# Ledger of designs, part 179: peptides against a protein of PDB entry 5Z08

Target 1, 168 residues: chain A of PDB entry 5Z08
Amino acid sequence: RQKDEWAKKTSSLMKQLDWFIGEHLGAMLAAEELGGPVVGELMEIDPDDLSAGFNAHGKLKKATSQPDLDRRQRRIDDIWGPQDEQGQAHKRKRGADEALAASAEMRDLIEQLMNKLVEAGGDNSATYVEIPRESAAARFLVRSKVAMFHPNDARRLRLVDFGRDLDD
Target 2, 222 residues: chain B of PDB entry 5Z08
Amino acid sequence: GLPRLIDAIEEASKIPAKRRQTPIKPTIEKLTTHLYTHGASPDSLLRLADLLTLRNHLDQASLAAITRNLYPSSTVSDEVVLRFIGALGHGQLKPTLALQALFLRWLVMVYHLLENPGVLGQVYGVLFDLLDTAAIRPQLCHLLALVTRRKHVRPFRIQAILTLSRQTGGDPNLTGLLRVFKNYYPEIIVGDATKGRASAFKHPDPQWRQHLDEIQQRRSEA

## One batch from the design tools (peptide; made by RFdiffusion4, then SolubleMPNN)

Design b2_p19_7_s1 (from b2_p19_7, 11 letters changed)
Fold by OpenDDE base, seed 2:
Structure b2_p19_7_s1 (fold): chain B 168 residues (1-168), chain C 222 residues (1-222), chain A 19 residues (1-19)
Amino acid sequence: as target 1 above (168 residues)
Amino acid sequence: as target 2 above (222 residues)
Amino acid sequence: MADTLRQLIEEIEELRAKL
């Protein structure tokens, strides 16, 4: 009974995590990967804000000054996109695709980190995931104090073990 | 004036060279001459940054010529900086690595004119992750040397530079960047692979600097 | 945001450690 309740709660929390990554974090991670602001140093970036671009301060330009980044992408789209109604759809689609890709990368990374921690059975050396690059996702996990890099290898990341009572 | 020249180039940039009614080269020469003489306002810089960083039908020689003459008459906004940063890396829609190297060189040369130098610190990770790209590494290391603060010097980045330095056979630019890191953390052991010559990150173009100073001085007198 | 992510992961890990 208690284990079943824990399993249900775990499943619920995983769904919440997936939602949080998809709805809030993915767009900001995509922004960071595209040269936007560092996630967590700046205010919440709405996916709509990724489309609006970032101001000089890395803050979202308010919706009213949308014309210039829209002009840039419209200019790319005007130059290389089909001239028609499809160009705006392609821009929104690209922003959405980047946010989706960033969300997927974060989900996969968290999943790998969590799985390695469980599989390691208390062996700290076995808890490391090899990362192909320092992604926005990896950096965010470290900034959030959720993950730690290996002290001698920047390509190795581990989840912080919250299940061990740090008997400090 | 400069806005009209930019307008003409923007319109020409939409059309493949083979389909243009008139050669663009004379207009590019007028633009570069104007930029050399007067510099570019913040508004003009933004428009030119778009021309340089967005995929269009301008030839690489024209883009390089504009970049080499991209003297700011005043400050450089974060928006302009972010246009150039966003143009870095690999991708079919990104400028050539040769042009990216010119952009990074430009950012180094105008660093003291940035309205907010902190903007580069916010994108530090993006810049750092490009260190494996050999074609832009020299200018990238120079820019990072200017931008690096204590908050950026993390154990994982130290290790990343050390690893990349070993993989590159001790690139002097990486050794130079590691020396900058060592200023914040003296305990950084520069292994045998880094016993090599470090880059001093000297100004890339003293003549360009002098000419920039002349343009900036004229603004202060106006 | 960072705190929310940490809290979610922490709670999940705590539960998984008990399973």
Scores: peptide ipSAE 0.312, ipTM 0.376, DockQ to the pose 0.356; fails the geometry check
Fold by OpenDDE base, seed 1:
Structure b2_p19_7_s1 (fold): chain B 168 residues (1-168), chain C 222 residues (1-222), chain A 19 residues (1-19)
Amino acid sequence: as target 1 above (168 residues)
Amino acid sequence: as target 2 above (222 residues)
Amino acid sequence: MADTLRQLIEEIEELRAKL
């Protein structure tokens, strides 16, 4: 009974994580990779507030009822400013593609980090994932205190073991 | 004139101090007096930049004295700028970090006289990568604050400043540079590291500025 | 955002450690 409840809750949280990455984080990570603002530690932004985007002054925009896809695109467009009409359609498509790519990269990285932690069975040396590049995703995880680089190798990233830190 | 003084110093710079037939100090004093009174032409400025940046037998006090009196009488060429930038960093052939700090301060003070301010933007990466060098960081941050444009404000550089700010306990100069970055991207959320005191990057020497303006005005009247 | 991500991952890890 309790294990089934934990499994259901885990599945629900994984869906929430996937949603959070896809709907909120991916566009901002893509903006960072493209030379936009760094996804900050102190964005105490409710997922709902994240959907509203930021104005040019870094203030939260009021959530307008615009479709979620248009909100992501608007964030990228707001970061880079209005380009001329002919460049806007190509920029919109490129921005959406970059947001999807960034979301996929973050999902894959988190999955690898979580899987390595489970596979390591408590061996900290086996918990490291080798990353091909220092991506916006990797940097964000470190800034969020979710992951840590190996002290001697910036290509090795591990998940913070929140389960152990609670038992100590 | 100034060219003859530079000739004498160039020849003396090739010889170790113990082997010189005549003391160089009187010639350095004549040079610095001339520079203070008249400034340096573009050609003289290039020759002096070579004397300051290339390894020679001049003593550090003489090099510092020349740098402190290095008033341009006109513009500063890209070539002169690149000599000073090329002299930055660590290495046995590089000038001392104290002298490098004087060069960076000089570049800040003459920034408005550069023929092409964009030249510093082209070497932005070289300057930025030296931020970990504590001895030159104050002047380097000030120069970067002048040079920074939107194209230079990249995620990896924001993260590098944040990391270095944490490692240094929140150096006010790094916080000041990060505020310059925020002018281009207000949405840069900087954690508690930027709540600290930031440098305002004030002119490093108001008296030097005033004297430079006087030298520059004489050229406009001639 | 960072806090939301951290909270989600923390809760998932805690549950996975119990499974």
Scores: peptide ipSAE 0.290, ipTM 0.354, DockQ to the pose 0.284
Fold by OpenDDE base, seed 4:
Structure b2_p19_7_s1 (fold): chain B 168 residues (1-168), chain C 222 residues (1-222), chain A 19 residues (1-19)
Amino acid sequence: as target 1 above (168 residues)
Amino acid sequence: as target 2 above (222 residues)
Amino acid sequence: MADTLRQLIEEIEELRAKL
């Protein structure tokens, strides 16, 4: 019974994580990869504030009443395309594609990191995932104190063991 | 004027070369001549940045010619900078790596005209992650050498450059960037990978610089 | 954002360690 409840809760939290990555984080990671502001460094920004976009100085534009998706899309559009309707549509599509790609990269990286932690069975040396590049996703995980680079190899990333770090 | 030339090129860029009623080359030549003579205003720079960075039907030679003549008549806005930064990296929708190298070279050459040089510091991570891309690495290292501040020099980035330097057999541009890092942290042990020749990051085109200075001076007199 | 991600991952890891 209790294990079933934990399994259900884990599944629910994973869905929330997937949603959070897809709906909130992916667009910001894409914006970072596209030369926008660094996720989490400049933006103690409410998801609602993030949706408002940034001015040329990387400061939040005041939240207009438009839905979060439309604001993020406007921001990507403001970065990438002509101000005409066709240009905005192309910007929107490109921004959406980049957000999807960034979301997929983050999901895959988190999945690999979590799987390696489980597979390692407590061997910290076996918990490292080899990353092909220091992506916005990887950097964000490190800034969030969710992951750590290997001290001698910046291509190796591991999850922070939240269970052990509480006991030390 | 320049806006009308940009309008014509924008419209032509929407149409495949084989379906254009008129050749675009004469209009590109007029544009590049105008840019060489007068430079581009901030508004024109923004429009040209879109033409250069967005996928369209312009040929690579035309895009390269525009980029080589992209003299700012005044300052370069953050918005223009971010368009060029966003065009970097791998992807079917991104410009060719050869064109990206020209964009980075351009950013190096106009760095002193940026309205806010700090904008490049905000995207430092994005630029740094592209160091593995050999085709743009020389210009990227030069730009990073200009942009790097103490806050960017982190242990993981030091290690990343050292690792990449070993893997590349001691790329002089990476060695040059490590030397810039060492200016902020002298204790950085630049291992065997940096015993090689470091790039001095000299201005990539002195003639272009001189011509830019002439364009900038004319604006101050007008 | 960073805190939300951290909290979600932390809670997932804690639950997975109990399973």
Scores: peptide ipSAE 0.306, ipTM 0.371, DockQ to the pose 0.331
Fold by OpenDDE base, seed 3:
Structure b2_p19_7_s1 (fold): chain B 168 residues (1-168), chain C 222 residues (1-222), chain A 19 residues (1-19)
Amino acid sequence: as target 1 above (168 residues)
Amino acid sequence: as target 2 above (222 residues)
Amino acid sequence: MADTLRQLIEEIEELRAKL
């Protein structure tokens, strides 16, 4: 009974996390990747204005290779440029695609981090996920104190173990 | 065509304005009109970069007009980028700081068209060392915000920005750049002197971007 | 935003540790 309640609550929280990533965080992460404001800091732009520009319903593109990362940072102008009608549709589509890509990247990264923590069985050396790049997603997790970089290797990221810190 | 206009301007650039047989202004106007309508090919961009960055007898208004209309029709090569980077800083042979600011603004606006954005990362030190130059700092901070990666965020550069921010009374562009650094190193304490308004590094010219997009779209359809 | 994400992940991890 109690395990079933915990499982249901976990499922509910996972849905809330997925919603939070998709509806709020993805667009802001995309904006950051594209050289916009840093997520979680005082934005001169109302998050609502950012969210209104990014229609969240685009197709998940696969984890784009390193070359596509330079393309994301290059599209500041696509995100922050004037919302003119025809340019708006292609920019909205690109923005939506980038928001979806950022949301997918964050979801995948969180999933990998959580899975590695479980798989490590207490071995801190095994908790690290190799990240292909320092994404806005990865940086946001570190700023949020949810994840930590390996002290000697910035390509290795681990989840903060909130479960252990409560028992000590 | 564009090559012939460039030829005429190159020849005129070798001669002082007072010694030219024909006024260059009509040819500059034809060039800028052509650039506005069709953009510049990679080859034309290189030639124009040389005209803009090398010391010649062209007037500042003409150089500024060319720079404001320097729409790439395709990609921007490393060689073109390096011409503009080499033109930055202080020196009698270098373009004016006003023109350098236009070059940096241009690099920001065409950053998405660079063949290899990594080239700017290779010259990061050159760019960073110019932050003390007030006349180009706004555009330089914007470009650095685009270019900065973790490998560039070093303790000495963090300290340099913090020091310069204090010296400038908290320049919003430096605060904006420091925020980019803090994105890689959250532990960076943006001291009270940097609690000021940070620049959002918005696109410098939305109309220019729209027009660039129109020029770029015509190529993708051809 | 950062606090919300942290809270959600923390709560999920706490629950997963109990499962």
Scores: peptide ipSAE 0.305, ipTM 0.357, DockQ to the pose 0.265

Design b2_p19_7_s2 (from b2_p19_7, 12 letters changed)
Fold by OpenDDE base, seed 2:
Structure b2_p19_7_s2 (fold): chain B 168 residues (1-168), chain C 222 residues (1-222), chain A 19 residues (1-19)
Amino acid sequence: as target 1 above (168 residues)
Amino acid sequence: as target 2 above (222 residues)
Amino acid sequence: MEDTLRRLIEEIERLLRKL
C-alpha cells in the first residue's frame, strides 16, 4: 500500500516534471545554451555578460574574448530579434529543435541522476553521474540545489539526497 | 475585503481583551475564512506578519489560527520572511516558542514561494544558533535542511551539531540536519550520535500544501 | 528520491514564477 502510493506519487511527479520540462524549461535551457538568460538567477543579465559563459560553480565568467560574444549575441538576436516571416519559420523550427534537445538532455540527466542514486544503495561515492559537458541542464540542477558537482571533479554530478537514512 | 479585516484586527490588537467593546473572535474567524478561501496578497502578508510577530493584545489561539491559514496567494517577500526570522528566539517581546514553531513550519511550507530563497541563507547563522531551543528545533532543522548550502557547512557548525546531538541523546532532527551536511562533506564523521533514526523532513502538512496549490493555481488563471 | 524530485519540481516551479 504505502509503496504503491509512493510509486503513484512518484509517477505523478515525474509526469509533472516531464510536462514542465517539455512545455517551459526546455526552451529556457535552450535559450541559456544559446547565450540567453540564465534560468532562475539573473534574468536581467546583459546578453553580453552571458557570452562569457559560466564557471563550474555557475558563476558568470568575465568576458575575456570578444569573438564568442558576437556569435552568442547573434544567436540571441537570432532567437529574440525581429523575425521576418520566412526567417521566423526556420528560427522557430530551430528554436523548437533546440528546446526539444534541451528538454531531452534535462530528462536524460535527471533520469541518470535518479538511477545512480537508487543503484548506489547508500554509497554516496557511487551516486555520481559523469557528464560530458557542463550543460545548461546541469547548471540549472546545481543552481536549484537539487544536484551537486563532485568537490574535485566538475564532470561528476549527483543528486542531493535529503531523504536517505544515516545508517552509515 | 481582507484589508478591512486586517484593519479591524490591528486596531483590536492595540487594546487588551477586557477593554474591547466588541469581541475580536468573529473578525478573526472572518479573516481566517478569507485567508483559507483566497489567500493573502504580498501586502496583506506583511501586515499579518507584523500582527503575528509584534507584541500585541491578540490571544495565542487567534495568532495560531491566523498562522495556520496564512496561505500566500502570490509570492513571499524578503521582508515578510525577515519579520518571522526576527521573531525567533528568547525574549519578552518575542512571540511564544509555540508560535515560533508555527512560523518556522510556515516558512518550510511556503519555501517554494519565496521571492528570494537566498534571504534565508543570509540569516543562516541566526537560525542555526537557535538549535539549542528544543521547542523549535524540529522545524528549525527542517528549514535548515532546505536552506543549507556548502558555504554554510563549516567545521564549527559540524561540531556544534555533533555536540548538541550528543547532549540531546541523538535528536532525529539534528541527525537529519547532519545528514544534509554530509551530503556536502561526505567525510564528516557522524559517530555514534547518528546511529539513530533521522528525520526525513517530509512536508509538515500535505493538506495544507494541496490547498496552497489550489490558491496558487487560481492566481495563474487570473 | 521522492523528496528530491519534489524539491526539484518546487524549485523549477519557483523559477518559472520569476520569469
Scores: peptide ipSAE 0.030, ipTM 0.324, DockQ to the pose 0.076; fails the geometry check
Fold by OpenDDE base, seed 1:
Structure b2_p19_7_s2 (fold): chain B 168 residues (1-168), chain C 222 residues (1-222), chain A 19 residues (1-19)
Amino acid sequence: as target 1 above (168 residues)
Amino acid sequence: as target 2 above (222 residues)
Amino acid sequence: MEDTLRRLIEEIERLLRKL
């Protein structure tokens, strides 16, 4: 009985979290990955200012066609490319695709973190997930104090065990 | 000469202190005296970098003494730099964090003698990912302050420093690094975390610098 | 938003510990 109630509650929370990721968080994480405002930080960066990128003097770069920009910067430049109608449609599609990708990355990361927590059976050393990159998703979880990096390895992320920290 | 001293130390480094027939300390003292007087050639620097970075039976005091006297008589190669960078971080085979801090301090002090300063820019990520390591953070922030270019100032790194600054209660070295970032992007709102005293990243040892300059000058006259 | 996620995850973790 109690286990079934917990399973239902967990399922309900996961559905709420999935909804939250899909409807709100995914787009914001995608924006952060694209050089947009950091989720949950007071970067008083005008979203419009982030969109144009920054010049050597910290001013908004006008979209200049310089070739050797990092793939991520190319994605930003591609998202912020010329304001022709075709460019806007491609921008909207790319923005949606990046939001979906960010949502998937967040879901997968949360799932891995929870699975490791369950598998560890109370061994805190076994709760770490190896992350391939420091993503906006990973950073968000750390900022939210939901997850923490390994003190010695930023490639290792775990959920914060709120139960132990509250009882001590 | 210096090569023979290095040979003797290399051989002694293979043997546990308890099994050495002779104390190594006198040889270390001869080495450090020679380094202080003449500096180290590029070839000698590479050999010394291996002695300092590879796991061996040398004691920490000897390794620290060599590092403190590691004056280049010429330039510092990319290979030497990469030995020290490769020795950074956590691991049973890596040098102690105290020794790593000395290596980072050394890199700061010899930065102007690097054959290719760009090599540090190529490993910028490796250096940046170590900012969470409190024991090396002061020297690491100083090195990053020298190495940082606009291409390295990315939103995720700004965020990582801001987060770490909050977690550390506003480490002055992180605040200093954020100010360097702000020089490239003035719009970076370094929030209330930067109301704190920032490190100015002054030269860590003016006497060491002066002595280095004297060694370097003797090379130009020869 | 951050607080909502935190609360959700705290609750999920609490649930996982009770399983």
Scores: peptide ipSAE 0.037, ipTM 0.256, DockQ to the pose 0.177
Fold by OpenDDE base, seed 3:
Structure b2_p19_7_s2 (fold): chain B 168 residues (1-168), chain C 222 residues (1-222), chain A 19 residues (1-19)
Amino acid sequence: as target 1 above (168 residues)
Amino acid sequence: as target 2 above (222 residues)
Amino acid sequence: MEDTLRRLIEEIERLLRKL
């Protein structure tokens, strides 16, 4: 009975999480990977900072002296592209593909983290997943205080076991 | 049981209050007590959605009481969702704007129980076009914040929010919705009209959520 | 694990509320 209730609750939570990843989080993570806002940080985006755009490092580009109007227009044109149906379709497709890729990466990472937690049988040293890169997905889980990096190896990530830390 | 209570209320809803042989209030109280204790099945939800959304002779207090206790015991079907969406807006046959705000709040609170969350995405335009209706805007922005996908974020909708934000003096709910749009397109220039405080779209009723979770848990145990 | 998933959802919801 209790195991079945726990299994049903876990299944419900996993469905909600999967839905949230696919429908919301994937697009936000894709935006972060593209140098957009960090998921979960209060970017008090100063409107003046929004006008400058982001450099390749996600930092505000220094306001180069180009007139604000031309930059806004170019940025609108970059966002929406020329009305060539093909260019908009390609940008929409690329953006959808990036959101799908970010969703898949987050799902896979959560699955690996959960599987390692189950397999470890309570050995915290065995719960680490090796990640090939510090992705937006990995950073998000750490910022959410759901995962932690290994103290000596930022390529190793594990779930925080909230059930154990309350009993110690 | 719940079906018999609904039957009695459906029959009473066809008759003006002054012409009823018996007061309906005791039956409404029994219904709301039952809903609070056990929730509503998908079939019962559909019947209750019709009672809430179709013009009948039930008083506003009774309709509001049913809506506040409309705990799903299971999932929420597309048909139930579409009944509530179809009840939104202005018109002589539509529910009051106060009741519509309760419906939108309900949809927010049960969003995770929808059989197909995509159904709201299909009617996104209908929801978005109601943003000018001040009485429902807070709950509508919250629902749109949950429903919005990249496909819905379009130049004309960005401009519509920006225009409406200026016209409303920077409604925090519109600022919050524009922030959701910006999550999909970080390059969206949020003009001065959005420098204001954004709504955080917090859960409307934490106690209602907790009670819903208890009802949903009992179903998983049965 | 349930507590971890619950905490993840709660923290995601919290972060979305701060956004």
Scores: peptide ipSAE 0.027, ipTM 0.261, DockQ to the pose 0.063
Fold by OpenDDE base, seed 5:
Structure b2_p19_7_s2 (fold): chain B 168 residues (1-168), chain C 222 residues (1-222), chain A 19 residues (1-19)
Amino acid sequence: as target 1 above (168 residues)
Amino acid sequence: as target 2 above (222 residues)
Amino acid sequence: MEDTLRRLIEEIERLLRKL
C-alpha cells in the first residue's frame, strides 16, 4: 500500500516535471543555448519571443522602434536579429526545434541522473553521469543547486543528495 | 623510475608536513629533474594531475615546481585536461588561484598535444564563467582564444565580455578575446571602452616550448 | 522556476529513497 502510494506520487511528480520542462524550461534553455539570457534572469520567455531574438544584453527585443539603440546593439541585432520574412519563419522553426531539443536533453539528463542515484545504492562516487558537453540544461541544474559537478571533472555531474546532508 | 617517485609523493601527500618521517623536498626535486629530462607519460600525467588538483598536504612551492616541469612526453588525454578544468574556480577544495593560473598556462602551452582539443570546447562555459576572476584572467583569455569556435560566440557571451571589459577599464586580455570573437563575427563593435591595446596572446614561455619540443622529438626517434 | 524545479527534484529524490 505505501509503496504503491509512493509510486503514484513519484509518477505524478515526474509528469509535473515533464510538463514544466516542455512548457517552460525548454524554451528558456534553448534561448540560453542560442545566446539569449541565462535561465532565471528572465521570468518568462514565450517561444514566440525566441523568434524576436535577443539584444546584446540578452534581453528580449521588444518590437519597440526605440531609435536610441546604441550602434553596437544594432549590429549584434543585425547578426542575430530577425532577417526578412523567410528568415523569420526559419528562425521560428529553428527556435521551436531548439526548444524541443533542449527539452529532450533536460529530460534525458534528469533521467540519467536519477537512474545513477538509484543504481549507486548510497555510494556517492557511483552517482556521476558523464555529460558530453556543458549544456544549458547541465548549467541550469547546477545553478539550481540540484546537481553538482565532480570536484575534479567538469564532465561528471551528479544529483545533490539532500537526504544525507539533512540527517548529519 | 617516475612511478616510484609518484608513489612516494602520493603517500607523503596524505600526511601533514610536520608528521612526515622524511622530508619530501628531495623526492620532489628528483621528480622535477626526471620530468625536465624525460617528460611524463600519459599515465604519469594523470597521477600528477590528481596530486596537483586534489586537496592534499603538499606545499604550494612543491605543487608549483611540479606544474612548471609538467612536460608531456607524448599526448595529453581528455581525463588529464578535465582534472585541471575541474580544479578551476572558487572553493575551499580548489587549488589556490595562483596554482590555477599555472594550470591554465600549462594548458595553453600543451594545447597542441591534446588528444582531443574539442574537449575544451565542450567545457567552454565553465572556462568563460571564470573571466571575472582577475587572478586567472590573463591565462584564461589566452586559453579561450585558442578554444573559441563560431558555436561559442553567442550574443550573451559577446555582451558579457563587453560588460566585463568596461568594468575592468579595458583589460587587454578581454580585448584580445573579443578580437577572436570578431574573427567569427566582424560586425561586433568594440565600443570606446574596448578600443584599448589588445593582447597578442604570445606563447607564455618560449624556453619551455623549446624544451618541450626537445622532449617530444626524442619520442619520435625511439 | 528554479526553485520549483529544485523542490520537485528534491521531492522525487526523497520519494526514491523511501522506495
Scores: peptide ipSAE 0.033, ipTM 0.254, DockQ to the pose 0.216; fails the geometry check

